# Ledger of designs, part 147: peptides against a protein of PDB entry 6UG1

Target 1, 304 residues: chain A of PDB entry 6UG1
Amino acid sequence: SNEERKRRKYFHMLYLVCLMVHGFIRNEWINSKRLSRKLSNLVPEKVFELLHPQKDEELPLRSTRKLLDGLKKCMELWQKHWKITKKYDNVGLYMRTWKEIEMSANNKRKFKTLKRSDFLRAVSKGHGDPDISVQGFVAMLRACNVNARLIMSCQPPDFTNMKIDTSLNGNNAYKDMVKYPIFWCEVWDKFSKKWITVDPVNLKTIEQVRLHSKLAPKGVACCERNMLRYVIAYDRKYGCRDVTRRYAQWMNSKVRKRRITKDDFGEKWFRKVITALHHRKRTKIDDYEDQYFFQRDESEGIPD
Target 2, 301 residues: chain A of PDB entry 6UG1 as posed
Amino acid sequence: SNEERKRRKYFHMLYLVCLMVHGFIRNEWINSKRLSRKLSNLVPEKVFELLHPQKDEELPLRSTRKLLDGLKKCMELWQKHWKITKKYDNEGLYMRTWKEIEMSANNKRKFKTLKRSDFLRAVSKGHGDPDISVQGFVAMLRACNVNARLIMSCQPPDFTNMKIDTSLNAYKDMVKYPIFWCEVWDKFSKKWITVDPVNLKTIEQVRLHSKLAPKGVACCERNMLRYVIAYDRKYGCRDVTRRYAQWMNSKVRKRRITKDDFGEKWFRKVITALHHRKRTKIDDYEDQYFFRRDESEGIPD

## One batch from the design tools (peptide; made by RFdiffusion4, then SolubleMPNN)

Design b2_p22_1_s1 (from b2_p22_1, 10 letters changed)
Fold by OpenDDE base, seed 4:
Structure b2_p22_1_s1 (fold): chain B 304 residues (1-304), chain A 22 residues (1-22)
Amino acid sequence: as target 1 above (304 residues)
Amino acid sequence: KRLEELEKELEELLEEFKKYLF
């Protein structure tokens, strides 16, 4: 019905805000001074120096290569620190079906929200799920004074899916679900004036995204619980930015149709949510990033 | 009914989160 379409749109908006606030809270927790002091000790001086290369005036690319080598060594150090990767309880922060949402409303299982103290202990011990591990990696880079962002791919239920959900076949569903990450890292390269994408846990990859990312889900089975729609960046100064354009090859033709921002009402609403979560002044880094997004929109073209 | 209870739980969660955002 038209009412059910409105209801699913409203519920999608509500769920999206809850996910974006969750990302904001986790971004605050990883700024813990106590955690920072512990995690800085994991990074040797030689690796710290690679993270902070001198500017090569002749060839800025040499400085970027040193930073990339430093980030690779940080991923190796992080893997040595991380002792136990727990499976997600159920689907974690991956996308639920409308049927699963309806069934979960009947089961008054109090979601045991992980407390800040338990999170900080989990990161310090190297014991937790992949999301806690990525968040801890961002904390380690921030402890080394690296301008690292926490990235979250928000997975609200698909308000464009009006079908009654058939039972997802259980066992293969988990492997396909976790094939691509929900959380990752971005690092500012001050030499190239670009964000470097880092997945330290899932794909264990570093990339400089130009047209497409390795982190963008591909294939029907992977996209059932992980659709690239809302990629939100949280920085060390409590900035919040929509960075979906970086990771979406087909933003205008495909991704926009599955976002709340497909209409003027949804665009205005989503801008209000971003503004409420954005607790810093604009910087030249934001100008370079917006210019990059503009060039990517022009290069994709308007779908005919 | 059941989706309305979850909408209410999420609204309560939003109200709890508003206390952290504002």
Scores: peptide ipSAE 0.025, ipTM 0.636, DockQ to the pose 0.053
Fold by OpenDDE base, seed 2:
Structure b2_p22_1_s1 (fold): chain B 304 residues (1-304), chain A 22 residues (1-22)
Amino acid sequence: as target 1 above (304 residues)
Amino acid sequence: KRLEELEKELEELLEEFKKYLF
């Protein structure tokens, strides 16, 4: 019905705000000074020096290569620190079906919210789910004075799916679900004036995204619970930015149709949500990023 | 103030939603 379409759109908006606030809260928790002191001790001086190379005036690419080597070594150090990777409870922060949401609303399960103290303990011990592990990795880089962002791919229910029964058949669903991450890291490269993408936990990869990302979900089964629609970046200064354009090859043709921002009302609403979560002044880094997004929009063109 | 109130409202909303969604 037209009412069910409105209901699903509204519930998608509400769920999206909750996910974005969750990302904001986790970004505050990883700024803990107590956690920072513990995690800085995991990084040897030689690795710290690679994270902070001098500017090579002859070839800035040499400085970027040192930073990339430092980040690779940080991923190796993080894997040694992380002793126990827990499975997600159910689907974690991956996308739920409409049927799963309706069934959960009827089941007043006392959700045990992870407290800040329990999160900090989990990160310090190296015990937790992949999302806690990524968040802890961002905390370690921030402890080393690296300009690292927490990235969250927000997975609200698909308001464009108007099927009544949206149940997924269970058997291979978990492996396909966790094939691509929900959380990852970005690191500012001051030499190339670009963000470096780092997935320390899932794909264990570092990339300099130009047109395509390895972190973008591919294949029907993987996209059932992980649709690239809202990639939100949380920085160390409580900045909040939509960085979906970096990871979306086909922003205009494919991704926009699945976003609340497909219409002017949704665009204005989503801009208000971003503005409410953005607690810092604009910087030259934001100018370089916006210029990159502009060039990516021009290069994609308008879909026929 | 207004941001802290919005953060608190959103955190309360999140806790309420965790009961329904998670």
Scores: peptide ipSAE 0.027, ipTM 0.655, DockQ to the pose 0.093
Fold by OpenDDE base, seed 5:
Structure b2_p22_1_s1 (fold): chain B 304 residues (1-304), chain A 22 residues (1-22)
Amino acid sequence: as target 1 above (304 residues)
Amino acid sequence: KRLEELEKELEELLEEFKKYLF
């Protein structure tokens, strides 16, 4: 019905804001001074020097290569620190079906929320789910004065799915779900004027995204619980930015149709949500990023 | 009007969810 369409759109919007606020709070928690002091001790001086290369005036690419090598070594150090990777409880922050939402409303299960103290202890011990691990990795890079962002792929329920039963069939559902991350890292390369993508936990990869990312979900089964729609970046200065354009090859033709921003009302609303979570002034880094997004929009063209 | 009502309901629900999600 038209009423059910409105209800699903509203619930999608609410769920999206809750996820985006969750990302904001986790981003605040990883700025903990106590955690920073502990995590900086994991990084040897030689690795710190690679994270902060001098500008090579002859070949700036040499400085970028040092930074990339430093980030690779930080991933290796992080794997040594992380002792226990817990499975997600049910689906974690992956996309729920409408049936799962309805069934969860009937079950007054006390969601055991992870407190700030428990999070900081989990990161410090190296014990937690993959999301806590990624968030801790961002905290370690920030402890080394690296301009690292926490990236969150927000997975609200699909308001474009109007099926009554949205149950997912298959024994491999968890494996397909966790094939691609929900959280990752971006690091600012001051030499190339670009964000470097870092997945320290899931795919264990570093990339400089040009046209497509390895972190973008591919295949029907993987996309059932992980749809690339709202990739939100949280920086060390409490900035909040939509960076979906970086990871979406087909933003205009495919991704936009699955976003609340498909219409002017949704665009205005989503811009208000981003603005409410963006607690810093604009910088030249934002200008370089917006220029990159503009070039990516022009290169995709208008879908016929 | 309808956007403002939705914003208010979202703020109230966010304040309620802050108690349970955070």
Scores: peptide ipSAE 0.024, ipTM 0.625, DockQ to the pose 0.066
Fold by OpenDDE base, seed 3:
Structure b2_p22_1_s1 (fold): chain B 304 residues (1-304), chain A 22 residues (1-22)
Amino acid sequence: as target 1 above (304 residues)
Amino acid sequence: KRLEELEKELEELLEEFKKYLF
């Protein structure tokens, strides 16, 4: 019905705001000075030096290579720190079906929200789910004065799915759900003027995204609970930016149709949400990023 | 203050929303 379409659109918007705020709060928690002091001690001086290479005036790529090597070593150090990776309770922050949402609304489950103190303890001990682990990795890089962003792929329910029964065939294995991450890291490369993508936990990969990312979900089973639609970046200065364009190969043709921003009302609304979560002044880094997004939009073209 | 209040309201909204979702 038209009413169900309106309900799903509204609920998608509310869910998206709640997810984006969750990312904001987690980004604040990882800025903890107490946590920073503890996590900086995990990084030896030689690795710190690789994270902060001198500018090679002859070949800036040499400086980028040092940074990449430093980030690789930080991932290895993080794996040694992280002792227990817990499975998600249910589906974590992966996408729910409309049926699952309706069924859970009827179940007064006491969801125990993880408190800030418990989060800091979990990161500090190296015990938690993959999201806590990624968030802790971003905290470690920030503790080493690296300009690292927390990235969140927000998974609100699909308001474009108008099927009454949205039950997944019961065999959507936890393995397929968690094949691609919901949280990852980006690191600013001051030499190449680009963001480096780092998944320290799931795929354990570092990439310089050009046209497509390894972190973008592929295949039907993986896309059922992880649709790349809203990739939000949270920086150390409480900046909030939509970086979906980096990870979406087909932003204009495919991704836009699945976003609230498919119409002018949704675009204006979503811009207000981003603005409300963006607590810093614009920088030259934002200019380089916007130029990159512009070039990616031109290169994709307008879908026919 | 205002950011902390907004964070608290949004955390409460998230908790309410989690009660409906989780």
Scores: peptide ipSAE 0.027, ipTM 0.658, DockQ to the pose 0.090

Design b2_p22_1_s2 (from b2_p22_1, 14 letters changed)
Fold by OpenDDE base, seed 1:
Structure b2_p22_1_s2 (fold): chain B 304 residues (1-304), chain A 22 residues (1-22)
Amino acid sequence: as target 1 above (304 residues)
Amino acid sequence: SFLKKLQEYLNKLLEEFKKYLF
């Protein structure tokens, strides 16, 4: 019905805000001074120097290469620190079906909410799910004075899916679900004026994204619970930005159709949510990023 | 606090959306 379409749209909006607020809260927790002091001790001086290269005036690319090598070594150090990777409880923050939402409303399951103290302990010990691990990695880079963002791919239920039953095949569903991350890192390269993408946990990759990312879900089975629609960046200064354009090859033709921002009402609403979560002044870094997104929109073209 | 303002904002959104969820 038209009513069910409206209900799913508004439920999607509410769920999206809750996810974006969750990302904001986790970004605050990883700014813990106590955690920062502990995690800075994991990074040797030689690796710290690679994270903070001098500007090579002859070849700025040499400075970027040093930063990339420093980030690679930090990823290796993080693997040594992280002792226990827990599975997600059920689907974690991956996308739920409409049927799972309806069934969960009837089940008064006590969701064990992770407290700030438990999170900080989990990161400090290296014991937790992949999301906690990525968040801890961002905290380690921030402890080394690196301009690192927490990235969250928000997975609200698909309001464009009007089917009642998507029977997800059970056992393969978890492997396909976790094939691509929900959380990752971005690091500002002050030399190239670009964000570097870092997945320290899932794919264990470092990328300078131009047109496409390895972190973008591919294939039907992976996209059932991980649909690239809302990639939100949380910086160390409580900035909040939509960075979906970086990771979406087909933003205009494919991704926009599955976003609340497909219409003017949804665009205005989503802008209000971003503005409410954005707690810093604009910087030249935001200007370079917006210029990159503009160039990506021009290069994709307008969908026919 | 920011968290209190955020809770107030979320509660407002919940009330605005109740008429569409129920």
Scores: peptide ipSAE 0.062, ipTM 0.759, DockQ to the pose 0.320
Fold by OpenDDE base, seed 5:
Structure b2_p22_1_s2 (fold): chain B 304 residues (1-304), chain A 22 residues (1-22)
Amino acid sequence: as target 1 above (304 residues)
Amino acid sequence: SFLKKLQEYLNKLLEEFKKYLF
């Protein structure tokens, strides 16, 4: 019905705000001074120097290479720190079906919310789910004065799916779900004027995204619980930015159709949510990023 | 605090959305 379409749209909007607020809260928690002091001790001086290379005036690419090597070594150090990767409880922050949402509303199960103290202990011990691990990695880079962002791929239920039963095939569902991350890191390269993408936990990769990312879900089974729609960046200064354009190859032709921002009402609403979560002034880094997004929109073109 | 204002904003959004969700 038209009513069910409206209900799913508004539920998607509410769920999206809750996810974006969760990302904001986790971004605040990883700014903990107590955690920062503990995590800085994991990074030896030689790796710290690679994270902060001098500007090579002859070949700026040499400085970018040192930063990439520093980030690779930080990823290796993080693997040594992290002792236990827990499985997600059910689907974690991956996308739920409409049936799963309805069934969960009937089950008044007290969801045990992770407290800030429990999170800080989990990161410090290297014991938690993949999301906690990625968030802790961002905290370690921030403890080393690196301009690292927490990235969250927000997975609200698909309001464009009007099927009543969206039963997912059971046996491979978890493996396909966790094939691609929900959380990752970006690091600002001051030499190339670009964000470097870092997945320290899932794919264990470092990339400079040009046209496509390895972190973008591919294949029907992987996209059932991980649809690239809302990739939100949280920086160390409490900035909040939509960076979906970086990771979406087909933003205009495919991704936009699955976003609340497909219409003017949704665009204006989503802009208000981003603005409410963005707690810093604009910087030259934002100008370089917006210029990159503009060039990516022009290069994709308007779908016929 | 910002978190209190955010909670108040989320509660207002929840109240506005209750008119459409329930």
Scores: peptide ipSAE 0.071, ipTM 0.766, DockQ to the pose 0.317
Fold by OpenDDE base, seed 2:
Structure b2_p22_1_s2 (fold): chain B 304 residues (1-304), chain A 22 residues (1-22)
Amino acid sequence: as target 1 above (304 residues)
Amino acid sequence: SFLKKLQEYLNKLLEEFKKYLF
């Protein structure tokens, strides 16, 4: 019905705000000074120097290469620190079906909310789910004075899916679900004027995204619980930005159709949510990023 | 606090969406 379509749209909006707020709260928690002091001790001086290379005036690419090597070594150090990777409880922050949402509303299950203290302890011990691990990695880079962002791929239920019964088959569903991350890192490269993408936990990869990302879900089974629609960046200064354009090859032709921003009402609403979560002044880094997004939009063209 | 304003914003959104969710 038209009513069910409206209900799913509004539920998607509410769920999206809750996810974006969750990302904001986790981004605040990883700014903990106590955690920072502990995590800085994991990074030896030689790796710290690679994270902070001098500008090579002859070849700026040499400085970027040092930064990339420093980030690679930080991923290796992080893997040594992280002792226990827990499975997600149920589907974690991956996309739920409409049926799963309805069934969960009937189940008065006391959601055990992870407290700030428990999160900080989990990161400090290296014990937790992949999302906690990524968040801790961002905290370690921030402890080394690296301009690292927490990235969250927000997975609200698909309001464009009007099917009643989307029971996903059980066993293969978890492996396909976790094939691509929900959380990752971006690091500002001051030499190339670009964000470097870092997945320290899932794919264990570093990339300089031009047109395509390895982190973008591919294949039907993976996209059932991980649809690239809302990639939100949280910086150390409490900036909040939509960076979906970086990771979406087909923003205009495919991704926009699955977003609340497909219509003017949804666009205006989503901008208000971003603005409410954005707690810093604009910087030249935002100008370079917006220019990159503009160039990516022009290069995609208008879908036929 | 920001968290208090965020809670107030979420509560307003919940109230606006209650008409469509419930």
Scores: peptide ipSAE 0.075, ipTM 0.764, DockQ to the pose 0.308
Fold by OpenDDE base, seed 4:
Structure b2_p22_1_s2 (fold): chain B 304 residues (1-304), chain A 22 residues (1-22)
Amino acid sequence: as target 1 above (304 residues)
Amino acid sequence: SFLKKLQEYLNKLLEEFKKYLF
């Protein structure tokens, strides 16, 4: 019905705000001074120097290579720190079906929210789910004065799916769900004027994304719980930015159709949400990023 | 705090959306 379409759209909007707020809260928690002091001790001086290379005036790419080597070593140090990777409870923050949402509304189960103290303890001990691990990795890089962003791929229910969800088959569903991350890191490269993508936990990869990312879900089964629609970046200065354009190859032709921003109402609403979560002034880094997104929109063209 | 204002905003959005969700 038209009513059910409206209900799913509004529920998607509410769920998206709750996810974006969750990302903001986790980004605040990883700025903990107590955690920062503890995590800085994991990084040897030689690795710290690689994270802060001098500018090579002849070949700026040499400075970028040193930074990449420093980030690789930080991933290795992080793997040594992280002792216990817990499975997600149910689907974690991956996409729920409409049926799962309806069934969860009927079940008055008190969702146990992780407290800030428990999160900080989990990161400090190296015990937690993959999301806590990625968030802790961003905290370690920030403790080393690296301009690292927490990236969250927000997975609200698909308001474009009007089908009654059939039960997803249980056991194979978890492996396909966790094949791609929903949290990762970006690091600012001051030499190339680009963001470097870092997945320290899932794919254990470092990328300089041009047209596509390895972190973008591929295949029907992976896209059931992880659809690339809302990739939100949270920086150390409490900035909040939509960075979906970096990771979407087909932003205009495919991704936009599955976003609330497909219409003017949704675009204006989503901009208000981003603005409410963005707590810093604009910088030249934002200008370089917006220029890159503009060039990516022009190069994709208007879908015929 | 910002978190309190955000909670108040989320509660308002919940109230606005209740008429469409329930």
Scores: peptide ipSAE 0.056, ipTM 0.758, DockQ to the pose 0.283

